# Peptides against a protein of PDB entry 7VSI: the designs that were tried, part 16

Target 1, 32 residues: chain A of PDB entry 7VSI
Amino acid sequence: EDISEDPSWARVVNLNALLMMAVAVFLWGFYA

## One batch from the design tools (peptide; made by RFdiffusion4, then SolubleMPNN)

Design b2_p13_2_s3 (from b2_p13_2, 10 letters changed)
Fold by OpenDDE base, seed 1:
Structure b2_p13_2_s3 (fold): chain B 32 residues (1-32), chain A 13 residues (1-13)
Amino acid sequence: as target 1 above (32 residues)
Amino acid sequence: GAALVLTALLLAL
């Protein structure tokens, strides 16, 4: 099986990753 | 905080 990402779903995953990182930074900044 | 989230989203598009 080829594990290459579907381009459309790769974008969705990358966007969600960036959103999660941003939320994590804001939570850290707020509570630290 | 929301402004930075929106900025990150816009940069990612």
Scores: peptide ipSAE 0.072, ipTM 0.607, DockQ to the pose 0.250
Fold by OpenDDE base, seed 4:
Structure b2_p13_2_s3 (fold): chain B 32 residues (1-32), chain A 13 residues (1-13)
Amino acid sequence: as target 1 above (32 residues)
Amino acid sequence: GAALVLTALLLAL
C-alpha cells in the first residue's frame, strides 16, 4: 500500500495545522 | 484557566 501524502493536500493540512496552533495560542493567551 | 482552554481545544478536535 502507498501511504505517501499527496503534496497538494499535505500543504493544505500543514497550513491548517499552523492556523489551528496560532488560534490555540491566542485563546490560551486570552483566557489564561 | 489555561487547563480549561486546552481541554476545550482538545474536545473541539
Scores: peptide ipSAE 0.070, ipTM 0.620, DockQ to the pose 0.092
Fold by OpenDDE base, seed 3:
Structure b2_p13_2_s3 (fold): chain B 32 residues (1-32), chain A 13 residues (1-13)
Amino acid sequence: as target 1 above (32 residues)
Amino acid sequence: GAALVLTALLLAL
């Protein structure tokens, strides 16, 4: 309970994580 | 690359 995630905000964070991962892949492809 | 972004968005919904 102490470090449990709210399911609504967990989805928002996961969405942003996936977007950041996509951007990272683009940067890797561009500079590597 | 844009397809990867779209795929990620679709999977995240």
Scores: peptide ipSAE 0.072, ipTM 0.617, DockQ to the pose 0.228
Fold by OpenDDE base, seed 5:
Structure b2_p13_2_s3 (fold): chain B 32 residues (1-32), chain A 13 residues (1-13)
Amino acid sequence: as target 1 above (32 residues)
Amino acid sequence: GAALVLTALLLAL
């Protein structure tokens, strides 16, 4: 099985990952 | 704040 990423979906996943990390940092900054 | 979100968006493009 080829585990290489589809370029379009790789971008979507990377965007969501970065947004989630940003939200996590904001929550950490607010509550910690 | 917003700068971090914008940076994340730019890095994701």
Scores: peptide ipSAE 0.069, ipTM 0.617, DockQ to the pose 0.213

Design b2_p13_2_s4 (from b2_p13_2, 11 letters changed)
Fold by OpenDDE base, seed 3:
Structure b2_p13_2_s4 (fold): chain B 32 residues (1-32), chain A 13 residues (1-13)
Amino acid sequence: as target 1 above (32 residues)
Amino acid sequence: AEDLVQTALRLLL
């Protein structure tokens, strides 16, 4: 498919997304 | 730093 992701880079992006969500939740929980 | 984070959260929420 024209928009298909490389499975290795998809995993890296997904892990970074989870890390960013965790950081955002900690910032929200501490400062809001 | 705390005021900056609070300001950013107020803009996003």
Scores: peptide ipSAE 0.065, ipTM 0.583, DockQ to the pose 0.068
Fold by OpenDDE base, seed 5:
Structure b2_p13_2_s4 (fold): chain B 32 residues (1-32), chain A 13 residues (1-13)
Amino acid sequence: as target 1 above (32 residues)
Amino acid sequence: AEDLVQTALRLLL
């Protein structure tokens, strides 16, 4: 299907999303 | 950088 995710790239995107969320939580916890 | 981050967080929260 035209919008189906490649399983390998889906994992890379998900890992980057988790890393960005972790950084955001630490920035919030330290500066807010 | 710290003041910029703090300002951005104050605008978003």
Scores: peptide ipSAE 0.066, ipTM 0.586, DockQ to the pose 0.065
Fold by OpenDDE base, seed 1:
Structure b2_p13_2_s4 (fold): chain B 32 residues (1-32), chain A 13 residues (1-13)
Amino acid sequence: as target 1 above (32 residues)
Amino acid sequence: AEDLVQTALRLLL
């Protein structure tokens, strides 16, 4: 199935998404 | 860098 997620890579992507959201909030709070 | 971030935030928000 062409869009099925490997559960190991899904976790890596989700952790990176959380990290990127934290960085975005930091940039917003510091520079906006 | 600060001006670039502010410009990006002004365009996105």
Scores: peptide ipSAE 0.065, ipTM 0.585, DockQ to the pose 0.068
Fold by OpenDDE base, seed 4:
Structure b2_p13_2_s4 (fold): chain B 32 residues (1-32), chain A 13 residues (1-13)
Amino acid sequence: as target 1 above (32 residues)
Amino acid sequence: AEDLVQTALRLLL
């Protein structure tokens, strides 16, 4: 209960995580 | 920039 995520902020964080993973895959694809 | 990214990726992966 004390560490439960706010659903709106959880969505923002998750979308940013997905964006960062996509950027990492592009960097890997182009430079590694 | 490419060398920096490549070096970083080699260290992380």
Scores: peptide ipSAE 0.067, ipTM 0.591, DockQ to the pose 0.070

Design b2_p13_3_s1 (from b2_p13_3, 6 letters changed)
Fold by OpenDDE base, seed 3:
Structure b2_p13_3_s1 (fold): chain B 32 residues (1-32), chain A 13 residues (1-13)
Amino acid sequence: as target 1 above (32 residues)
Amino acid sequence: SLLELGLAVLQAA
């Protein structure tokens, strides 16, 4: 419980993580 | 490659 996440903010963080991964893949695809 | 990916990220920054 000490390091448990608030469910709403967990979703926000996870969505941002997915967006960051998508951007990284597109950058790789564009420049490599 | 990982190097190319890293450089791409740096170029975008």
Scores: peptide ipSAE 0.046, ipTM 0.530, DockQ to the pose 0.083
Fold by OpenDDE base, seed 5:
Structure b2_p13_3_s1 (fold): chain B 32 residues (1-32), chain A 13 residues (1-13)
Amino acid sequence: as target 1 above (32 residues)
Amino acid sequence: SLLELGLAVLQAA
């Protein structure tokens, strides 16, 4: 089975990954 | 640390 990414959804996933990482960093900065 | 980051996420949930 082909597991290569669809380019459009790859962008959506990557952008959401960056947003989630930013949120995680803010939480770390606040509580740690 | 990664441990502190994980704990921070759990605290916020």
Scores: peptide ipSAE 0.048, ipTM 0.532, DockQ to the pose 0.080
Fold by OpenDDE base, seed 4:
Structure b2_p13_3_s1 (fold): chain B 32 residues (1-32), chain A 13 residues (1-13)
Amino acid sequence: as target 1 above (32 residues)
Amino acid sequence: SLLELGLAVLQAA
């Protein structure tokens, strides 16, 4: 079974990962 | 600290 990513969905996942990281940093900065 | 943990994660990525 091929576990390689579809390039289009890889971009979507990467964008969401970056957004989640940014939100996490802002939440940490505000509440911690 | 969480800062150190975050830096460790970024460094390991």
Scores: peptide ipSAE 0.035, ipTM 0.451, DockQ to the pose 0.138
Fold by OpenDDE base, seed 1:
Structure b2_p13_3_s1 (fold): chain B 32 residues (1-32), chain A 13 residues (1-13)
Amino acid sequence: as target 1 above (32 residues)
Amino acid sequence: SLLELGLAVLQAA
């Protein structure tokens, strides 16, 4: 069972994850 | 709180 990622796409996914977390924090900061 | 974060996300959706 290989769950290894392609390094280039792993970076794209990780950057999107960070952006999503930042947006979530701004939503929390604005509405809470 | 985590509850407030979850509710904020749901409200914005």
Scores: peptide ipSAE 0.048, ipTM 0.528, DockQ to the pose 0.080

Design b2_p13_3_s2 (from b2_p13_3, 6 letters changed)
Fold by OpenDDE base, seed 2:
Structure b2_p13_3_s2 (fold): chain B 32 residues (1-32), chain A 13 residues (1-13)
Amino acid sequence: as target 1 above (32 residues)
Amino acid sequence: SLLELGLAVLLAA
């Protein structure tokens, strides 16, 4: 089956990934 | 520590 990404949803996922990484880094920086 | 980083990632998700 084709697992190619829909370009519009790819952008949404990538933005969410960046936001989640930023939150993770801030939490690490705050508690560690 | 790596443990704290892992926990931070899990809590953020």
Scores: peptide ipSAE 0.062, ipTM 0.604, DockQ to the pose 0.099
Fold by OpenDDE base, seed 4:
Structure b2_p13_3_s2 (fold): chain B 32 residues (1-32), chain A 13 residues (1-13)
Amino acid sequence: as target 1 above (32 residues)
Amino acid sequence: SLLELGLAVLLAA
């Protein structure tokens, strides 16, 4: 409860995390 | 390389 996530913002954060991971993989794939 | 992967993750974040 104290550090529990709001469900709506949890989805936003999770989507952004996945997008950031995809961008990271693309950058690695392009420059490495 | 793993170094490039790590740097890419940090720069993308």
Scores: peptide ipSAE 0.063, ipTM 0.607, DockQ to the pose 0.102
Fold by OpenDDE base, seed 1:
Structure b2_p13_3_s2 (fold): chain B 32 residues (1-32), chain A 13 residues (1-13)
Amino acid sequence: as target 1 above (32 residues)
Amino acid sequence: SLLELGLAVLLAA
């Protein structure tokens, strides 16, 4: 199966992933 | 703790 990504959408997904990681770290830092 | 980290990830999602 082809699971290659369109470069433009890959960037959008990657940016959202980084934002989600930052939010997760802030929540961890605040409550843990 | 790892539990808190996991919960934070779930809540952030």
Scores: peptide ipSAE 0.062, ipTM 0.603, DockQ to the pose 0.099
Fold by OpenDDE base, seed 3:
Parts: sequence; structure tokens; C-alpha cells
Structure b2_p13_3_s2 (fold): chain B 32 residues (1-32), chain A 13 residues (1-13)
Amino acid sequence: as target 1 above (32 residues)
Amino acid sequence: SLLELGLAVLLAA
């Protein structure tokens, strides 16, 4: 219960993580 | 390169 994740914020965090990964990959693809 | 990938990740963050 203590380390469990709030479902709503879990979704927000996951979406932001995916966005950050996508941006990172596009930057890598552009400059590499 | 690994350097480019690392920099890309840092710049994205």
C-alpha cells in the first residue's frame, strides 16, 4: 500500500515517460 | 554513436 502507485498519476507519469523517450529517439535519429 | 545518444537523452530531459 505504501509503495503502490495512484492509478491516475501513474498514467500521467507513464505518458510523460513515453513522450520523453520519443523526443530522445528523434533527437538521436536527427543528429546521429 | 553512444555519445550522440547520451547527449540526445540529456537534451531531451
Scores: peptide ipSAE 0.061, ipTM 0.603, DockQ to the pose 0.100

Design b2_p13_3_s3 (from b2_p13_3, 7 letters changed)
Fold by OpenDDE base, seed 1:
Structure b2_p13_3_s3 (fold): chain B 32 residues (1-32), chain A 13 residues (1-13)
Amino acid sequence: as target 1 above (32 residues)
Amino acid sequence: DLLALGRAVLLLA
């Protein structure tokens, strides 16, 4: 409970994490 | 250099 996330901000963070991972994969795929 | 770092992170993930 003490480390529980606000559901709205958890979604924002998760979406940004996915976007960052996607960008990283595209960079890796393009330059590797 | 940053791109190389990014590849390293992805390989560890």
Scores: peptide ipSAE 0.096, ipTM 0.670, DockQ to the pose 0.097
Fold by OpenDDE base, seed 3:
Structure b2_p13_3_s3 (fold): chain B 32 residues (1-32), chain A 13 residues (1-13)
Amino acid sequence: as target 1 above (32 residues)
Amino acid sequence: DLLALGRAVLLLA
């Protein structure tokens, strides 16, 4: 309850996390 | 390379 996530914002945060991880992997693959 | 990885991380900041 105290640290519960709102379901709609949980999806937004999760999608943003996945997008940022994808970008990070491509940058790593290209430069490292 | 660790140095190249560091540069890649900085590009996300």
Scores: peptide ipSAE 0.097, ipTM 0.683, DockQ to the pose 0.091
Fold by OpenDDE base, seed 2:
Structure b2_p13_3_s3 (fold): chain B 32 residues (1-32), chain A 13 residues (1-13)
Amino acid sequence: as target 1 above (32 residues)
Amino acid sequence: DLLALGRAVLLLA
């Protein structure tokens, strides 16, 4: 397909997404 | 709260 996701970059993006969510939760927990 | 969540999002940006 024209818009198929490269599985190697999919893993990189997913890991970065998880890290960003973890940082966001820590910041929320620290300041809220 | 929502205000703290907004601040947290801005810190990530």
Scores: peptide ipSAE 0.104, ipTM 0.689, DockQ to the pose 0.094
Fold by OpenDDE base, seed 4:
Structure b2_p13_3_s3 (fold): chain B 32 residues (1-32), chain A 13 residues (1-13)
Amino acid sequence: as target 1 above (32 residues)
Amino acid sequence: DLLALGRAVLLLA
């Protein structure tokens, strides 16, 4: 079975990853 | 610092 990413969902995942990273940095900045 | 970073990561989990 092919495990290659669907291009449309890959974009959604990448966007969510960036958002989560941004949130993590803001939380770090607030509590550090 | 790393302690604050660790706490921040845990809050996201």
Scores: peptide ipSAE 0.106, ipTM 0.688, DockQ to the pose 0.095

Design b2_p13_3_s4 (from b2_p13_3, 7 letters changed)
Fold by OpenDDE base, seed 4:
Structure b2_p13_3_s4 (fold): chain B 32 residues (1-32), chain A 13 residues (1-13)
Amino acid sequence: as target 1 above (32 residues)
Amino acid sequence: DLLALGLAVLLAA
């Protein structure tokens, strides 16, 4: 079974992960 | 604080 990522969707997922982390840090910074 | 961090992660996800 091939579990390798499609390169195009890998980029989309990685960008979303980075955006989520950035938003989380800013919310932490604002409310903590 | 740690609670705010946890909530921030949940809201971002």
Scores: peptide ipSAE 0.076, ipTM 0.651, DockQ to the pose 0.108
Fold by OpenDDE base, seed 1:
Structure b2_p13_3_s4 (fold): chain B 32 residues (1-32), chain A 13 residues (1-13)
Amino acid sequence: as target 1 above (32 residues)
Amino acid sequence: DLLALGLAVLLAA
């Protein structure tokens, strides 16, 4: 079974992951 | 604190 990612969608997912992590850190930093 | 961190992750997702 091939689990390799499509390169274009891999970029989309990775960028969204980075954005979510940044938002999470800012929320934590502001409210904690 | 850990609660704020957990909530931040949940809200960001």
Scores: peptide ipSAE 0.075, ipTM 0.650, DockQ to the pose 0.105
Fold by OpenDDE base, seed 2:
Structure b2_p13_3_s4 (fold): chain B 32 residues (1-32), chain A 13 residues (1-13)
Amino acid sequence: as target 1 above (32 residues)
Amino acid sequence: DLLALGLAVLLAA
């Protein structure tokens, strides 16, 4: 069974990953 | 601060 990513959902996941990383960095920068 | 980084990751998830 193939587990390759659907191109549309891959984009959604990648964008959410970038948003999460941005939020994480800002929280780190604010509290560290 | 590594603790702050860890907490940031958890809160962002």
Scores: peptide ipSAE 0.077, ipTM 0.653, DockQ to the pose 0.106
Fold by OpenDDE base, seed 3:
Structure b2_p13_3_s4 (fold): chain B 32 residues (1-32), chain A 13 residues (1-13)
Amino acid sequence: as target 1 above (32 residues)
Amino acid sequence: DLLALGLAVLLAA
């Protein structure tokens, strides 16, 4: 409860995390 | 290479 996530903001954060991971994979693939 | 991998991880964090 003290460090629990709000369900709506948890979804926003998770979607941003997926986008950031996709960008990271493309940067790795392009420059490595 | 490993440098590109490390930078990609940092940018995604």
Scores: peptide ipSAE 0.074, ipTM 0.648, DockQ to the pose 0.110

Design b2_p13_4_s1 (from b2_p13_4, 12 letters changed)
Fold by OpenDDE base, seed 3:
Structure b2_p13_4_s1 (fold): chain B 32 residues (1-32), chain A 13 residues (1-13)
Amino acid sequence: as target 1 above (32 residues)
Amino acid sequence: IAKQLQETALKLL
């Protein structure tokens, strides 16, 4: 399908998304 | 605003 994700790159993107969310929560916890 | 939301969230825990 035209908009389907490559499984290996989908995993890389998902892991980076989780890391970014973790960093955001730590920044919120520290500065808010 | 973020601080007030955090304080409210913590009160609900």
Scores: peptide ipSAE 0.026, ipTM 0.383, DockQ to the pose 0.079
Fold by OpenDDE base, seed 4:
Parts: C-alpha cells; sequence; structure tokens
Structure b2_p13_4_s1 (fold): chain B 32 residues (1-32), chain A 13 residues (1-13)
C-alpha cells in the first residue's frame, strides 16, 4: 500500500496537533 | 495565568 493517510486517522492526528499547539501556547504564556 | 498572558502579550506588541 502507498503511504497515504487514512482520512479518519488524519483527522485524529490533526486534532491532536491543534490540542498540543494550544497547550504549548498556554505554557509559553504562563512561563514567558 | 491571566496576568502572565497579559504581560506576554504586551511584550509582543
Amino acid sequence: as target 1 above (32 residues)
Amino acid sequence: IAKQLQETALKLL
């Protein structure tokens, strides 16, 4: 099979990426 | 948290 993303898991990964970025922004805001 | 966010925001401007 080709290394193309499954649409359902791509969505899960993208949502987790957004959550991680949000947490990172809060940590940056708290400690900067 | 809110105070730190405000201080950070002011530093960015």
Scores: peptide ipSAE 0.031, ipTM 0.443, DockQ to the pose 0.103
Fold by OpenDDE base, seed 5:
Structure b2_p13_4_s1 (fold): chain B 32 residues (1-32), chain A 13 residues (1-13)
Amino acid sequence: as target 1 above (32 residues)
Amino acid sequence: IAKQLQETALKLL
């Protein structure tokens, strides 16, 4: 329970992580 | 950005 994530905030964090990965790929592509 | 991605994709083929 101490290390369990709240489902709502877990979704927010996961979606932001995916968006950051997408942006990173675009930046990599732009400078490649 | 889209054009750079296309160029990168072509380089990888």
Scores: peptide ipSAE 0.032, ipTM 0.446, DockQ to the pose 0.099
Fold by OpenDDE base, seed 1:
Structure b2_p13_4_s1 (fold): chain B 32 residues (1-32), chain A 13 residues (1-13)
Amino acid sequence: as target 1 above (32 residues)
Amino acid sequence: IAKQLQETALKLL
């Protein structure tokens, strides 16, 4: 439990990770 | 700079 994530913040981080992945794909498509 | 980072990233994958 020392490194267990708070469920609410885990969702926020995961959603932001997905958003950043989407942005990265668009940047890849634009610049590569 | 951004293009160099992208090229490096793509080379690592």
Scores: peptide ipSAE 0.028, ipTM 0.441, DockQ to the pose 0.073

Design b2_p13_4_s2 (from b2_p13_4, 12 letters changed)
Fold by OpenDDE base, seed 2:
Parts: structure tokens; C-alpha cells; sequence
Structure b2_p13_4_s2 (fold): chain B 32 residues (1-32), chain A 13 residues (1-13)
């Protein structure tokens, strides 16, 4: 399908999402 | 701010 995810790029996107969430948690924690 | 959005989201979990 046109909107199907490539498995290798899906993994890269998911890892970047986790990294962004970790950074967000650290920033929230530091400035809270 | 992004901090406020994250804080609110965490409170709703």
C-alpha cells in the first residue's frame, strides 16, 4: 500500500521518538 | 509552552 511503513525506517522513527520523549522528561524534570 | 503541555499530559495519565 502507498501508506505502508518500511520496517527499517519504522525502527529509526520509533527510536527517535523514544529519544525525544527521554529528552522531554529530562527537561521537564530539570526545570520543574 | 512545551513544558506545560508535557506536564498536563502526564497529569492526565
Amino acid sequence: as target 1 above (32 residues)
Amino acid sequence: TARQLIETALELL
Scores: peptide ipSAE 0.048, ipTM 0.511, DockQ to the pose 0.090
Fold by OpenDDE base, seed 1:
Structure b2_p13_4_s2 (fold): chain B 32 residues (1-32), chain A 13 residues (1-13)
Amino acid sequence: as target 1 above (32 residues)
Amino acid sequence: TARQLIETALELL
């Protein structure tokens, strides 16, 4: 299947996405 | 504006 994600890398990407979202929220809060 | 959008969304929750 051409667009199917590798389960291991899908988890890595999802975790990084969550981390980046958390950082973005902190930056948003810090810079008002 | 993105922040305003998120702020508005949070107010509606």
Scores: peptide ipSAE 0.035, ipTM 0.442, DockQ to the pose 0.084; fails the geometry check
Fold by OpenDDE base, seed 5:
Structure b2_p13_4_s2 (fold): chain B 32 residues (1-32), chain A 13 residues (1-13)
Amino acid sequence: as target 1 above (32 residues)
Amino acid sequence: TARQLIETALELL
C-alpha cells in the first residue's frame, strides 16, 4: 500500500507524539 | 487559545 507506514519509524513518530502531548499538557496546566 | 479550545471541548463531553 502506498500509504503504509514503516513499523520502526511509526514507533518513533508515535513516541514523539506522546512526548509532545505530555509537554503541551504540562504547559497548559502550568499556565491555567 | 489552544487552552480555551481544549477547555471548551472538555465542557462538551
Scores: peptide ipSAE 0.038, ipTM 0.461, DockQ to the pose 0.072
Fold by OpenDDE base, seed 3:
Structure b2_p13_4_s2 (fold): chain B 32 residues (1-32), chain A 13 residues (1-13)
Amino acid sequence: as target 1 above (32 residues)
Amino acid sequence: TARQLIETALELL
């Protein structure tokens, strides 16, 4: 399918998304 | 602030 993700890059993107969410939660907890 | 909006949203759940 034209919009299908490469499985290896999908994993990299998902891990980075989780890291970004963790950083956002810590910043919210500390500063906001 | 964004946090206050999120906290309010969580309180409404």
Scores: peptide ipSAE 0.032, ipTM 0.435, DockQ to the pose 0.069

Design b2_p13_4_s3 (from b2_p13_4, 10 letters changed)
Fold by OpenDDE base, seed 3:
Structure b2_p13_4_s3 (fold): chain B 32 residues (1-32), chain A 13 residues (1-13)
Amino acid sequence: as target 1 above (32 residues)
Amino acid sequence: VAELLRRVALALL
């Protein structure tokens, strides 16, 4: 497939996405 | 929401 994600980089991106969501929820929970 | 956006903006400077 022309749009294939490298499984190692997919994992890195997904982990960073989870970290960013956790930070966003923290900021919302304490300051909004 | 507006205060949250201000705090995020300041954290990114």
Scores: peptide ipSAE 0.061, ipTM 0.573, DockQ to the pose 0.076
Fold by OpenDDE base, seed 4:
Structure b2_p13_4_s3 (fold): chain B 32 residues (1-32), chain A 13 residues (1-13)
Amino acid sequence: as target 1 above (32 residues)
Amino acid sequence: VAELLRRVALALL
């Protein structure tokens, strides 16, 4: 079974993960 | 923190 990530989709997922972390830190920093 | 978590949870529903 090929469980290898497609390199283009892996990049999209990683960029979205970084964006979500930045938003989470922003919300924590200003509202928590 | 608790109110923030509640608001985030509601925004994701």
Scores: peptide ipSAE 0.062, ipTM 0.566, DockQ to the pose 0.076
Fold by OpenDDE base, seed 2:
Structure b2_p13_4_s3 (fold): chain B 32 residues (1-32), chain A 13 residues (1-13)
Amino acid sequence: as target 1 above (32 residues)
Amino acid sequence: VAELLRRVALALL
């Protein structure tokens, strides 16, 4: 079984991870 | 921080 990530889904996941980190930093900056 | 994390956790459930 190949455990390599599909390159298109890897990009989607990475972009979502970056967006979620940015949102988390803004929430922390304003409310913590 | 703890209250923020609680609110985020509840918003994601």
Scores: peptide ipSAE 0.062, ipTM 0.567, DockQ to the pose 0.074
Fold by OpenDDE base, seed 5:
Structure b2_p13_4_s3 (fold): chain B 32 residues (1-32), chain A 13 residues (1-13)
Amino acid sequence: as target 1 above (32 residues)
Amino acid sequence: VAELLRRVALALL
């Protein structure tokens, strides 16, 4: 298939996405 | 949103 996700990199991206969402929620909760 | 982005930008300087 032309677009395939490597399972190890998928996990790294997902963990970084969760971390960035947590930081964004804390920033929003403190300053908005 | 714009005020939040300004505060984040200032916190990173």
Scores: peptide ipSAE 0.061, ipTM 0.572, DockQ to the pose 0.069

Design b2_p13_4_s4 (from b2_p13_4, 11 letters changed)
Fold by OpenDDE base, seed 5:
Structure b2_p13_4_s4 (fold): chain B 32 residues (1-32), chain A 13 residues (1-13)
Amino acid sequence: as target 1 above (32 residues)
Amino acid sequence: LAKALQELASLLL
């Protein structure tokens, strides 16, 4: 309960996590 | 990979 996520913000965080992973992969692909 | 991670870290920090 104390560490439970609000469903709406959980979606926002998950989408941002996917975006950041995509950016990281593109940077890795470009510089490596 | 190590070089790529270092580049990423340098951009984020």
Scores: peptide ipSAE 0.038, ipTM 0.502, DockQ to the pose 0.082
Fold by OpenDDE base, seed 4:
Structure b2_p13_4_s4 (fold): chain B 32 residues (1-32), chain A 13 residues (1-13)
Amino acid sequence: as target 1 above (32 residues)
Amino acid sequence: LAKALQELASLLL
């Protein structure tokens, strides 16, 4: 419970993390 | 920015 994630915010952060990774891959793929 | 991210990616992959 000390550093446990709020389940709602954990989902928001995880979705944003996936979006950021997808954008990074597309940028890399376009310019590489 | 994209070129900088590409350089970072080249170090990691």
Scores: peptide ipSAE 0.038, ipTM 0.504, DockQ to the pose 0.083
Fold by OpenDDE base, seed 3:
Structure b2_p13_4_s4 (fold): chain B 32 residues (1-32), chain A 13 residues (1-13)
Amino acid sequence: as target 1 above (32 residues)
Amino acid sequence: LAKALQELASLLL
């Protein structure tokens, strides 16, 4: 409960995390 | 691989 995430903000954070990972992979792929 | 990671790290920091 104390460290539980609000479901709406959890989704926002998760989507941002996925976007950042995708960007990182594309950058890695571009310069590798 | 190490060079690619270093390039990515340099963009983020």
Scores: peptide ipSAE 0.035, ipTM 0.488, DockQ to the pose 0.082
Fold by OpenDDE base, seed 1:
Structure b2_p13_4_s4 (fold): chain B 32 residues (1-32), chain A 13 residues (1-13)
Amino acid sequence: as target 1 above (32 residues)
Amino acid sequence: LAKALQELASLLL
């Protein structure tokens, strides 16, 4: 299927997305 | 940076 996610890479991407969101919230809290 | 991201978020949400 054209846009189906590989489950292992989906997990890696999701974990990195959550990490990026946490960093973004800390940056927002510190600088804004 | 955080303020810039907040401005961007205000445009998208």
Scores: peptide ipSAE 0.034, ipTM 0.479, DockQ to the pose 0.079

Design b2_p13_5_s1 (from b2_p13_5, 11 letters changed)
Fold by OpenDDE base, seed 3:
Structure b2_p13_5_s1 (fold): chain B 32 residues (1-32), chain A 13 residues (1-13)
Amino acid sequence: as target 1 above (32 residues)
Amino acid sequence: LAEELIKKALALL
């Protein structure tokens, strides 16, 4: 499919997304 | 400054 993700890079992006969400939650918890 | 900027950013959500 034209918009299909490469499975290896999809995993890297998903892991980075989870890390960014964790950092955002800690910043929210600390400053809000 | 960083704390106030983060609070302002969060207020947009």
Scores: peptide ipSAE 0.036, ipTM 0.467, DockQ to the pose 0.071
Fold by OpenDDE base, seed 5:
Structure b2_p13_5_s1 (fold): chain B 32 residues (1-32), chain A 13 residues (1-13)
Amino acid sequence: as target 1 above (32 residues)
Amino acid sequence: LAEELIKKALALL
């Protein structure tokens, strides 16, 4: 229980992680 | 500046 994830917040974090990865790929494509 | 920093970061991969 000490470090267990709340399912709702886990989903929010995962969606933000995917969004960040997409932005990173676009920055790579634009500048590299 | 941001462009050069991004290029340098990518070069480390």
Scores: peptide ipSAE 0.036, ipTM 0.470, DockQ to the pose 0.072
Fold by OpenDDE base, seed 2:
Structure b2_p13_5_s1 (fold): chain B 32 residues (1-32), chain A 13 residues (1-13)
Amino acid sequence: as target 1 above (32 residues)
Amino acid sequence: LAEELIKKALALL
């Protein structure tokens, strides 16, 4: 419980991580 | 500028 993730915020962080990875791949595909 | 920065960042991978 000391360093446990709140399950709602864990989902928000995970979704943001996936979105950022998708954006990074699109930037790679567009500029590289 | 953004294109060059992205290319430089990608070159490090």
Scores: peptide ipSAE 0.037, ipTM 0.477, DockQ to the pose 0.073
Fold by OpenDDE base, seed 1:
Structure b2_p13_5_s1 (fold): chain B 32 residues (1-32), chain A 13 residues (1-13)
Amino acid sequence: as target 1 above (32 residues)
Amino acid sequence: LAEELIKKALALL
């Protein structure tokens, strides 16, 4: 399909998304 | 500055 992802890059992107969400929560907890 | 920017970003949620 035109928008299909490579499974290895999908894992890298998903892990980075989780890490960014964790950092955002820590910044919220620290500064708000 | 970073603290104020974070507060402004949170205010949009």
Scores: peptide ipSAE 0.036, ipTM 0.470, DockQ to the pose 0.073

